# Ledger of designs, part 37: peptides against a protein of PDB entry 5NXQ

Target 1, 114 residues: chain A of PDB entry 5NXQ
Amino acid sequence: EIQIPVSMAAEEEYLRSKVLSELLTDTLENDGEMYGNENEVLAALNGAYDKALLRLFASACSDQNVEKALSLAHELKQDRALTAAVKISERAELPSLVKKINNIREARYEQQLK

## One batch from the design tools (peptide; aimed at target 1 C61)

Design b2_p25_5_s3 (made by RFdiffusion4, then SolubleMPNN; from b2_p25_5, 11 letters changed)
Fold by OpenDDE base, seed 3:
Structure b2_p25_5_s3 (fold): chain B 114 residues (1-114), chain A 25 residues (1-25)
Amino acid sequence: as target 1 above (114 residues)
Amino acid sequence: SEEEEKKKKEEFLKESEEIIDEAFA
């Protein structure tokens, strides 16, 4: 069996999840039909999307590519994903990145409180 | 060595995967 590099696999999953998420969103916006499982599907897609991004994020951290890592962190949608990114950054011993990601989280917290 | 660094990165990625799985459990 051919083993695909983690980064390549993550990129493929990210692209797939992104496309499917956009397609579902477009369908809901244009057709307006609800079958009762759309929220579940969206949650699953968002989860897969963030998981894929986090794998890319980890790869960037391992390369000490802080700018790429930060860019990826901004694309994360869920707070739990940002929390995971912080933990990964801590393990990578990138304190500046930790601070910047925490700033992203705090900014989003302030937004939802308004 | 380069091989040791590669192994270290692989271990880091493995640990990261565990963090990710825990976040989405």
Scores: peptide ipSAE 0.688, ipTM 0.942, DockQ to the pose 0.753
OpenDDE base, seeds 1, 2, 4, 5: peptide ipSAE 0.686, 0.686, 0.685, 0.686; ipTM 0.942, 0.943, 0.942, 0.943

Design b2_p25_5_s4 (made by RFdiffusion4, then SolubleMPNN; from b2_p25_5, 11 letters changed)
Fold by OpenDDE base, seed 5:
Structure b2_p25_5_s4 (fold): chain B 114 residues (1-114), chain A 25 residues (1-25)
Amino acid sequence: as target 1 above (114 residues)
Amino acid sequence: SSAEEERKKKEFLEESEEIIDETFA
């Protein structure tokens, strides 16, 4: 039995979820044949994707690697994930990162208004 | 100390995991 470090496990899950999410998205966009639960599957995949990213994000924060953390935050898809990233950043005592992530959220809100 | 820092990091990661779990519960 091989135990994988948290960061590596997160990376694997991220990659897996990313690929599956992209494939599903492409299928939906191209009128592919699905099983009727496309939205639920996509949501689940997006959740797994963001969860994996957040674990990587937390790791970056623990390393005080703000730039890496910010880059990861940009890859987050769901607003709730960004909110989680803010919380994690606050616990990490990285106020600059908090501000930058909030800027990401605000930008996305503005895009929704257009 | 290095040991203390490692402990803090561990605790931080555990707390982060809780945040993540709560987010996607």
Scores: peptide ipSAE 0.689, ipTM 0.945, DockQ to the pose 0.779
OpenDDE base, seeds 1, 2, 3, 4: peptide ipSAE 0.685, 0.688, 0.688, 0.688; ipTM 0.945, 0.945, 0.945, 0.945

Design b2_p25_6 (made by RFdiffusion4)
Pose (drawn by RFdiffusion4):
Structure b2_p25_6 (pose): chain A 114 residues (1-114), chain P 25 residues (1-25)
Amino acid sequence: as target 1 above (114 residues)
Amino acid sequence: EEEEEEEKEEFLEDAEEIIEEYAEE
């Protein structure tokens, strides 16, 4: 059976998780539950989404592509995932990227205060 | 070039450990 590189597999998993998360969110926001495990599936789905996105983020940092990495960070869902992205940026010694990601966290926290 | 590839591999292994810590939360 064909082996898939972890970098290429992450991109596919990110897109799949993005599609499935959007579809299931639309189902729960309009029709509610039907099968019985949608809420847990959606939670696991947002978890796999951010994890795959953090792997692509690490590849972008490894390639010193700060711009691509910031765009990836913007697509993250969980606030805890933004924290994980900051730690990856620090590990990659990209201080300019840390500041811009921390601006995202502050901006979201400002929406939390409204 | 070989030393740079080894450093990139170490970074990506460390970054994956950070990601697993986040996934375990």

Design b2_p25_6_s1 (made by RFdiffusion4, then SolubleMPNN; from b2_p25_6, 11 letters changed)
Fold by OpenDDE base, seed 4:
Structure b2_p25_6_s1 (fold): chain B 114 residues (1-114), chain A 25 residues (1-25)
Amino acid sequence: as target 1 above (114 residues)
Amino acid sequence: SAAEEEEKKRLLEEMEEIIAEYEAE
């Protein structure tokens, strides 16, 4: 398993993870092949990225900033992260946000099916 | 208010537990 440095600040970690994840993704797409532990690295980066986003998301929810929360949810990469976002929204008692995030999730499911 | 801030803190803690569950998967 690849250990990724984690920032104490969610925003800093988000930005760093975003850049690294995008860079790695672009590299893999360009190369068209996978070597070594690239899949594991990508998964780890995505995990850290979504974790950082979820903390920002939680903060937005606590502020009852639905629009900001929704914007952040759109940036989440993994379905399991969206699931976490739904749970967070439920805890924040934001049913409208729950519905909107579920719509994002369903849309991604449809994309995978086609 | 202090009560509101404490409630917010509690809420964020509960949300952090959800994030921890995500991380554990």
Scores: peptide ipSAE 0.584, ipTM 0.915, DockQ to the pose 0.661
OpenDDE base, seeds 1, 2, 3, 5: peptide ipSAE 0.578, 0.579, 0.577, 0.579; ipTM 0.915, 0.916, 0.915, 0.915

Design b2_p25_6_s2 (made by RFdiffusion4, then SolubleMPNN; from b2_p25_6, 11 letters changed)
Fold by OpenDDE base, seed 2:
Structure b2_p25_6_s2 (fold): chain B 114 residues (1-114), chain A 25 residues (1-25)
Amino acid sequence: as target 1 above (114 residues)
Amino acid sequence: MEEEKKKKEELLKEMEEIIAEYEAE
């Protein structure tokens, strides 16, 4: 049986989740709210998206590719996912990346205050 | 080289545990 590499599987799931999340978001923004649990669906999609992204992030960290990891961190949507990314970075012993991710979090907090 | 691969695999396992904790929240 042909086994798909973990990184490729993660990328596939990331792309799938990203597309679905974006489509749902666009629908809500342009066509109005959907009946039912649209917010729950969006949250679930975002969760899956960030989860897949975190696996890519972990892979980048394992490769000591800080720039790639940082780029991926910027794509994370949820604060709790950024928190996970910090923990992963700490485990990978990448303090510069930890600082940069915390800066991302702080910047988003400031945006929420506006 | 083999030891480095082993270390990387172990690191990825530990990171997966962190991701699992994220999922559980």
Scores: peptide ipSAE 0.568, ipTM 0.916, DockQ to the pose 0.839
OpenDDE base, seeds 1, 3, 4, 5: peptide ipSAE 0.565, 0.566, 0.567, 0.567; ipTM 0.916, 0.916, 0.916, 0.916

Design b2_p25_6_s3 (made by RFdiffusion4, then SolubleMPNN; from b2_p25_6, 9 letters changed)
Fold by OpenDDE base, seed 5:
Structure b2_p25_6_s3 (fold): chain B 114 residues (1-114), chain A 25 residues (1-25)
Amino acid sequence: as target 1 above (114 residues)
Amino acid sequence: MEEEEKKKQELLEEMEEIIKEYEEE
């Protein structure tokens, strides 16, 4: 049995989750309503999306590819996912990345306060 | 090289535990 590398599996799941999230969003924008649980579905899809991204992020961190890791962190949607990314970065002993992710988090907080 | 790969794998496993915690939240 061919084992798909974790990174490839994560990329596939990321793309799948991304597409589904975008399709759902577009549908809501066009039709306004779907089944009455659209927000819950979207949240679940976003959760899966961020989970897939976190695996890619972890892979990048393990490769010490800080630039790639940071780029992936920018794609994270949920604050709790950014928190997970910080924890991953700490485990990877990448303090510069920790700081940069925290800056992303702080910037998002400031935007929400407006 | 083998030791480095092992270390990397251990690190990835630790990171997966963090991701698991994220999933459970």
Scores: peptide ipSAE 0.573, ipTM 0.917, DockQ to the pose 0.873
OpenDDE base, seeds 1, 2, 3, 4: peptide ipSAE 0.571, 0.573, 0.571, 0.569; ipTM 0.916, 0.916, 0.916, 0.915; seed 3 fails the geometry check

Design b2_p25_6_s4 (made by RFdiffusion4, then SolubleMPNN; from b2_p25_6, 10 letters changed)
Fold by OpenDDE base, seed 2:
Structure b2_p25_6_s4 (fold): chain B 114 residues (1-114), chain A 25 residues (1-25)
Amino acid sequence: as target 1 above (114 residues)
Amino acid sequence: SASEEEKKKKLLEEMEEIIEEYAAE
C-alpha cells in the first residue's frame, strides 16, 4: 500500500473539492436548475473545500510562511472558515497574519453591505 | 532539531483540532 504524505493528500482533496464546487456553481449560474438539493450539495462541497484549504493553511502557518498562508486564506469561501484560520494563526503565534485575515473578513462584510 | 520538529508536530496537532471543530459544525 502506498502511503501518501498528508500535505499531498490535502492538496489532492483541495483540488477535487475545488473543481466540484466550481462545477456546481457554474451549473447553477448558467442553467439555474438542479435536483432540488443543489443548495445542500453546494454547502457540503464548500465545507469540504474549506476544510482542505485549512489544512494547507495550517501547514503554511507551521512553516511560518505568512504570505503563503495569507494567499490560502483568500481562497477560503466561508466566514466560519476564516474564523478557523484566525484561530490557527493565533496558535501559530502569527499576530500579523491574524490582523490580515480579519481584514479579509471585514472586507467581505463590507461587500455584503453594498 | 528534534525539539523543533516535535514542537512543530504538536502545533500541527493543535491546528488539526481546530479544523475538526470547524468541520463538526
Scores: peptide ipSAE 0.621, ipTM 0.928, DockQ to the pose 0.840
OpenDDE base, seeds 1, 3, 4, 5: peptide ipSAE 0.617, 0.617, 0.616, 0.617; ipTM 0.927, 0.927, 0.927, 0.928

Design b2_p25_7 (made by RFdiffusion4)
Pose (drawn by RFdiffusion4):
Structure b2_p25_7 (pose): chain A 114 residues (1-114), chain P 25 residues (1-25)
Amino acid sequence: as target 1 above (114 residues)
Amino acid sequence: TEEEEREEFLEDAEKIIEEWEESVE
């Protein structure tokens, strides 16, 4: 059976999780539950979404592509995932990227104060 | 040497991701 590179597999998993998360969120926001495990599936789905997105983020940092990495960080869902992205940026010694990601966290926290 | 450093970074970044995943669960 064909082996898939972890970097290439992460892009597909990100996109798949993005599609399935959007579809299942629309189902729960309008029709509610039907099968019985949608809430748990959506939670795991958002978790796999950010994990795959953090892997692409690490590749962008490994390639010193700060711009691509920031756009990836913007697509993150969990606030804890943004924290993970900051740590990856620090590990990659990209201080300029840390500041811009921390601006995203502060900006989201400002929405939390409204 | 550059490729070894890139592999070490990516392994450490994956460790951060796994720690984060375990903590949010």

Design b2_p25_7_s1 (made by RFdiffusion4, then SolubleMPNN; from b2_p25_7, 14 letters changed)
Fold by OpenDDE base, seed 2:
Structure b2_p25_7_s1 (fold): chain B 114 residues (1-114), chain A 25 residues (1-25)
Amino acid sequence: as target 1 above (114 residues)
Amino acid sequence: SSEEKREKLLKEMEKIIDEEEAAAK
């Protein structure tokens, strides 16, 4: 029986969710062929994407790989996911990473205000 | 041990991730 390492499983789920999220986004922006619950579907896909990404983020934090963790944080889509990343960083006792993730959040807030 | 500490940390992180999902519903 084949046992898949946790990190590989998480990566697979992340990649799958990423592809689906991007394809759906492009379809809605360019073709608009979805009707009824397209926004709900997008939200669900983004949620799954961020969840998968957060698991990779947590793994990076556990390895004390701050650079990898930060790169992953930049890929998070939802603000609530960034909040989760901050909490995870705090648990990992990585204060520099906490500050950098908060800077990402602030930058996104500024972009929304423009 | 270091491994035990790492596992404990990962469990705590998973709890945070689950809380994020719950907030989305």
Scores: peptide ipSAE 0.503, ipTM 0.901, DockQ to the pose 0.742
OpenDDE base, seeds 1, 3, 4, 5: peptide ipSAE 0.500, 0.500, 0.498, 0.499; ipTM 0.901, 0.901, 0.899, 0.901

Design b2_p25_7_s2 (made by RFdiffusion4, then SolubleMPNN; from b2_p25_7, 11 letters changed)
Fold by OpenDDE base, seed 3:
Structure b2_p25_7_s2 (fold): chain B 114 residues (1-114), chain A 25 residues (1-25)
Amino acid sequence: as target 1 above (114 residues)
Amino acid sequence: SEEERRKKLLEEMEKIIEEEEEAAK
């Protein structure tokens, strides 16, 4: 039987979630309006997307690959996911990454204020 | 061992990820 490494499984889930999220987003943008549970589905897909991405992020942190981890963090959509990334970085004892992710959070917050 | 430490670290990180999901509910 085929055993799939955790990292590969995470990548597959990330790609799947990414594709579905983008597809739904494009559909909603083209339709111009939302009906039914489309908004809820989008939220769920974004959650799944961030969850999968966080697993990749965790893997990068475990490899002490700060640059890869940071790149992945930039792809996170939800603030709560960034918060999780900070916590993960702390557990990985990567203070420089913690600072960089907090900068991402602050930048997004400032964008909301403007 | 190094492998064991890495495994434990990933498990802790997984718990953080799961907590994030629960907070979304």
Scores: peptide ipSAE 0.515, ipTM 0.903, DockQ to the pose 0.795
OpenDDE base, seeds 1, 2, 4, 5: peptide ipSAE 0.513, 0.515, 0.514, 0.511; ipTM 0.904, 0.904, 0.904, 0.903

Design b2_p25_7_s3 (made by RFdiffusion4, then SolubleMPNN; from b2_p25_7, 12 letters changed)
Fold by OpenDDE base, seed 4:
Structure b2_p25_7_s3 (fold): chain B 114 residues (1-114), chain A 25 residues (1-25)
Amino acid sequence: as target 1 above (114 residues)
Amino acid sequence: SEEERKKKLLEEMEEIIEEEEEAAE
């Protein structure tokens, strides 16, 4: 039996979730019609997307690849996902990464205020 | 071993991910 590495599985799920999220977003933007549950579906897809991305992030942290981890963190959509990334970074004992992710969070907060 | 340590670390990280998902629901 062929065992698929965790990182590969996570990457596949990430790509799938990313594509689906983008397709739904594009559909909503182009059609302009909402069928009631589309926002809920989008939220669910974004959740799955972030979850998959966080697994990639965790893998990068375990490899002590801070640059890769940071790059992945920038791709996270939800604030709660960034919070998880901070916690993961703390567990990985990567304080520099913690600071950088917090900077991402702060930047997004500022954007929301404007 | 290093492999075991990494595995355990990833498991702990997975728990964090699951906790955040539950909190969002």
Scores: peptide ipSAE 0.493, ipTM 0.889, DockQ to the pose 0.791
OpenDDE base, seeds 1, 2, 3, 5: peptide ipSAE 0.492, 0.490, 0.488, 0.492; ipTM 0.889, 0.888, 0.881, 0.889

Design b2_p25_7_s4 (made by RFdiffusion4, then SolubleMPNN; from b2_p25_7, 14 letters changed)
Fold by OpenDDE base, seed 2:
Structure b2_p25_7_s4 (fold): chain B 114 residues (1-114), chain A 25 residues (1-25)
Amino acid sequence: as target 1 above (114 residues)
Amino acid sequence: MSEEEKEKLLKEMEEIIEEAEKEAK
């Protein structure tokens, strides 16, 4: 039995979740109609997506690859995921990354206000 | 950082991820 490395497994899950999330989003936008549990499905997919990303993010942090970590953080969708990324960055003792992720969060807040 | 230290760090980070998921429920 061949076991897939953790990083590869996380990448696979990320890509799968990303594709499904984007597909669902595009479908909803094109149809312009929302049915029953579609929002719940989308939320679940986004959750899985962010979870997978956070694992990749954690790996990047452990490698002290700040640039890769920051790039991944920009791909996070939910605010709670950004919060988790901040906590992970703190644990990894990467204060510069903490600041940059908080800037991402603040920028998104400003966009919501507009 | 040793491999052991790296694994420990990753475990701690996984806990953070799990807590974030728990808060969403």
Scores: peptide ipSAE 0.498, ipTM 0.895, DockQ to the pose 0.744
OpenDDE base, seeds 1, 3, 4, 5: peptide ipSAE 0.497, 0.497, 0.497, 0.495; ipTM 0.894, 0.894, 0.895, 0.894

Design b2_p25_8 (made by RFdiffusion4)
Pose (drawn by RFdiffusion4):
Structure b2_p25_8 (pose): chain A 114 residues (1-114), chain P 25 residues (1-25)
Amino acid sequence: as target 1 above (114 residues)
Amino acid sequence: SEEEEREEFLEDAEEIIEEYAESME
């Protein structure tokens, strides 16, 4: 059976998780539950989404592509995932990227104060 | 040497990611 590179597999998993999350969120926001496990599936789905997105983020940092990495960070869902992205940026010694990601966290926190 | 440093960074970054995933449970 064909082996898939972890970097290439992360992109597909990100996209798949993005599509499935959007579909299941629309189902729960309009029709509610039908099968019985949608809430847990959606939670796991958002978890896999950010994990795959953090792997692509690490590749962008490894390639010193700060701009691509910031766009990836913007697509993150969980606030805890933004924290993980900051740690990856620090590990990659990209201080300019740390500041811009921390601006995203502050901006979201500002929405939390409204 | 550059490839070894890249592989080390990506392994360390994956460890951060796994810590984050485990903490979300």

Design b2_p25_8_s1 (made by RFdiffusion4, then SolubleMPNN; from b2_p25_8, 14 letters changed)
Fold by OpenDDE base, seed 2:
Structure b2_p25_8_s1 (fold): chain B 114 residues (1-114), chain A 25 residues (1-25)
Amino acid sequence: as target 1 above (114 residues)
Amino acid sequence: EEEKKKEELLKEMEKIIDEWEESQK
């Protein structure tokens, strides 16, 4: 049995989840058909997507690669995932990254208000 | 030592992710 490194596995799952999420989103936007379970499916896909990203984010933090970690944080969709990223950053003792992620959150809040 | 520390750190981070996942509605 082939053992896949955690980071590689996370990347694969991220790509898979990203593609599925985008396909579903495009379908809903283009076809305009909403079924009862579609919102739940989308939420689940987004969750899987963010989970995979968080693992990649954690890896980047462990490598003290703030730039890579920040770029990954920008890809997170859910605010609650950004909150998790903050916690991870704190554990990695990267206060500068914490500040930057909080700035991302604030920016998104402002966008929602407009 | 550095590798061991990194492994432990990743384990702690995984716990954070697990907690986050459990809070998913």
Scores: peptide ipSAE 0.637, ipTM 0.940, DockQ to the pose 0.846
OpenDDE base, seeds 1, 3, 4, 5: peptide ipSAE 0.632, 0.630, 0.630, 0.631; ipTM 0.939, 0.940, 0.940, 0.940; seed 3 fails the geometry check

Design b2_p25_8_s2 (made by RFdiffusion4, then SolubleMPNN; from b2_p25_8, 17 letters changed)
Fold by OpenDDE base, seed 5:
Structure b2_p25_8_s2 (fold): chain B 114 residues (1-114), chain A 25 residues (1-25)
Amino acid sequence: as target 1 above (114 residues)
Amino acid sequence: SSAAKKQKLLEEMEKIIDEWEEAAK
């Protein structure tokens, strides 16, 4: 068995989880109902999606690639994932990225209040 | 080395992700 590098594995998982999440979302929107646990499945897929993104994000941070890291942060779906991204950014000693991610969170909060 | 430091950093970040995942359970 060929061992896949962490970054490549994360990318693969991201793409897979993204596709599955989108397909499930589309199905729910079109058919209304699926299985009784469709929301739980969606949550699990979103979790896997964000987890994969966080690994990519961590990799970008380790490379001090702030722009790539920020782009990835924008793709995160869950607020709690953004919180994790902040923690990762802090560990990477990227205060500018911390600020930018917090801005993303604040923007999403404002959108939810409207 | 720089590579070693980067790897150590990635390992620490993975721990953050693991904790994040556990918090979801």
Scores: peptide ipSAE 0.628, ipTM 0.938, DockQ to the pose 0.867
OpenDDE base, seeds 1, 2, 3, 4: peptide ipSAE 0.627, 0.628, 0.627, 0.628; ipTM 0.938, 0.938, 0.938, 0.938

Design b2_p25_8_s3 (made by RFdiffusion4, then SolubleMPNN; from b2_p25_8, 13 letters changed)
Fold by OpenDDE base, seed 2:
Structure b2_p25_8_s3 (fold): chain B 114 residues (1-114), chain A 25 residues (1-25)
Amino acid sequence: as target 1 above (114 residues)
Amino acid sequence: SEAKRKEELLKEMEEIIEEWEEAQK
């Protein structure tokens, strides 16, 4: 049996989830609303996407690669995922990254108000 | 060792991710 390293597996899942999420989003934007559980599907895909990113994020944190971790955090879609990223950063004892991620969250909040 | 410490850290981070996933709605 071929075993894939965790980081590679996470990357594969990230790419897969990203593609599916984008395809669904594009379909909704271009072809209108779908019938059924489109919102649930989108939420599930976004969840899988963020989960994969969080694993990559964790890996970057474990390497103390703050810049890579921050780049990944910017790709997170859900606010609750950013919250998880903060927790991960705290566990990795990277206070500068914690601050930067919180800044991302604040910026998104401000954008939502506009 | 550094490798062992890193492994333990990753396990702790995975637990955070699992908790996050369990709260997924």
Scores: peptide ipSAE 0.630, ipTM 0.937, DockQ to the pose 0.834
OpenDDE base, seeds 1, 3, 4, 5: peptide ipSAE 0.627, 0.629, 0.625, 0.626; ipTM 0.937, 0.937, 0.937, 0.937

Design b2_p25_8_s4 (made by RFdiffusion4, then SolubleMPNN; from b2_p25_8, 15 letters changed)
Fold by OpenDDE base, seed 1:
Structure b2_p25_8_s4 (fold): chain B 114 residues (1-114), chain A 25 residues (1-25)
Amino acid sequence: as target 1 above (114 residues)
Amino acid sequence: SSEKKKKELLEEMEKIIDEWAAAQK
């Protein structure tokens, strides 16, 4: 049986989840109508999206590619996903990346306060 | 050995992701 590399699988899931999330978001923004299950669908899609990104992030960390890892972290939507990214960075012994991700989190918090 | 260590590291990271996913509502 052919085993798909983790990175390739993650990329596929990322792209799929991203497209679906964007389509749903655009529909909601254009129509201005919210239905009962739409928020749940978005949450599920965002979860799959972030999960895929986290796998890519982990791969980048394992390669000690801090810049790529940081770029991926910026694409994470959920704060709890950023928390996971911090944990992954700690396991990879990348303290500089930890700090940079925490800066992303702080920046998002500040934006919410405005 | 380097590849082995990398594999082990990725496995640890996957555990973190699994824990994160399990907490997802």
Scores: peptide ipSAE 0.620, ipTM 0.932, DockQ to the pose 0.829
OpenDDE base, seeds 2, 3, 4, 5: peptide ipSAE 0.620, 0.615, 0.620, 0.614; ipTM 0.932, 0.932, 0.932, 0.932

## One batch from the design tools (peptide; aimed at target 1 R55 A58)

Design b2_p26_3 (made by RFdiffusion4)
Pose (drawn by RFdiffusion4):
Structure b2_p26_3 (pose): chain A 114 residues (1-114), chain P 26 residues (1-26)
Amino acid sequence: as target 1 above (114 residues)
Amino acid sequence: SLLDLVPASSEDTEAIETAEELHEKY
């Protein structure tokens, strides 16, 4: 059976999680539950989404592509995932990227205050 | 490697496959 590189697999998993998360969120926001495990599936789905997105973020950092990495950080869902992205940026010694990601966290926190 | 911070996990694949099976039911 064909082996898939972890970098290439992460892109597909990100997109798949994005699609499935959007569909299941629309289901729960309009029709509610039908099969019985939608809430748990959506929670695991958003977890897999950020995890795959953090892998692509690490590849962008490894490639010193700060701009691509920031765009990837913007697509993150969980606030804890933005924290994980900051640690990856620090590990990658990209201080300019740390500041821009921390601006995203502060901006979301400002929405939390409204 | 930076990828050691976010290694591949079978649990993530299982979550996606579970959601695809759930979507097929719709």

Design b2_p26_3_s1 (made by RFdiffusion4, then SolubleMPNN; from b2_p26_3, 12 letters changed)
Fold by OpenDDE base, seed 5:
Structure b2_p26_3_s1 (fold): chain B 114 residues (1-114), chain A 26 residues (1-26)
Amino acid sequence: as target 1 above (114 residues)
Amino acid sequence: SLLDLVPPDEADRAAIDKAEALVAKL
């Protein structure tokens, strides 16, 4: 097995999981479950998707690329992933990014209340 | 490093592979 740099592997995993998540989501919305495990597979996939994004996010933070980091944070699906992004931002000493990510979380909470 | 906060996990890669296999069936 060839060792792939973490950042390159993260990019691949992000791109693959993004496409697969979109396809599975659309299929489930249009056709429902066919084999009975699609929702479970999608949930695990979305977890992997967020983890890949978080690695890209961490890399962007390391580069002090706040705009890229924020853009990536907007693509995160799960609240727990946003929480992780906040923790990474805190470790990176980027308080403005912390606030902006918390704003994303709050906006999603408000949307859930509707 | 910040990347160490989110280490790669074989379970995540397996999840992607499993999803790919499922999509191939659709």
Scores: peptide ipSAE 0.697, ipTM 0.946, DockQ to the pose 0.851
OpenDDE base, seeds 1, 2, 3, 4: peptide ipSAE 0.695, 0.696, 0.694, 0.694; ipTM 0.946, 0.946, 0.945, 0.945

Design b2_p26_3_s2 (made by RFdiffusion4, then SolubleMPNN; from b2_p26_3, 8 letters changed)
Fold by OpenDDE base, seed 5:
Structure b2_p26_3_s2 (fold): chain B 114 residues (1-114), chain A 26 residues (1-26)
Amino acid sequence: as target 1 above (114 residues)
Amino acid sequence: SLLDLVPPSEEDRKAIDTAEELVKKL
């Protein structure tokens, strides 16, 4: 079996998890739980989704592609994932990206308080 | 490398697989 590079595997995992998350989210919103564990599965899936995105994000940062990195950060769902993106950006020595991601975090935090 | 900060997880891969199977049933 051919081992796929981490970055390529991340792309696949991102695409798969994205489609599945959208489908499962829509199903739950429209029809509710059918088997009783969908929310749990979705939560785990969203975690995997963010993790895959973070790998793509790290790759973009390594390429010094700030625009792509920022675009990926906007797709992150969980606050903890945004926090991780900030840490990656700091390690990559991309302060402008750090600021922009923190702005995303702050905006989402404020929206949650409404 | 920056990628080392976000190591792949077998648990995450299984989560995707589980979700795929669930979606097939819905």
Scores: peptide ipSAE 0.669, ipTM 0.940, DockQ to the pose 0.860
OpenDDE base, seeds 1, 2, 3, 4: peptide ipSAE 0.666, 0.669, 0.668, 0.666; ipTM 0.940, 0.940, 0.940, 0.940

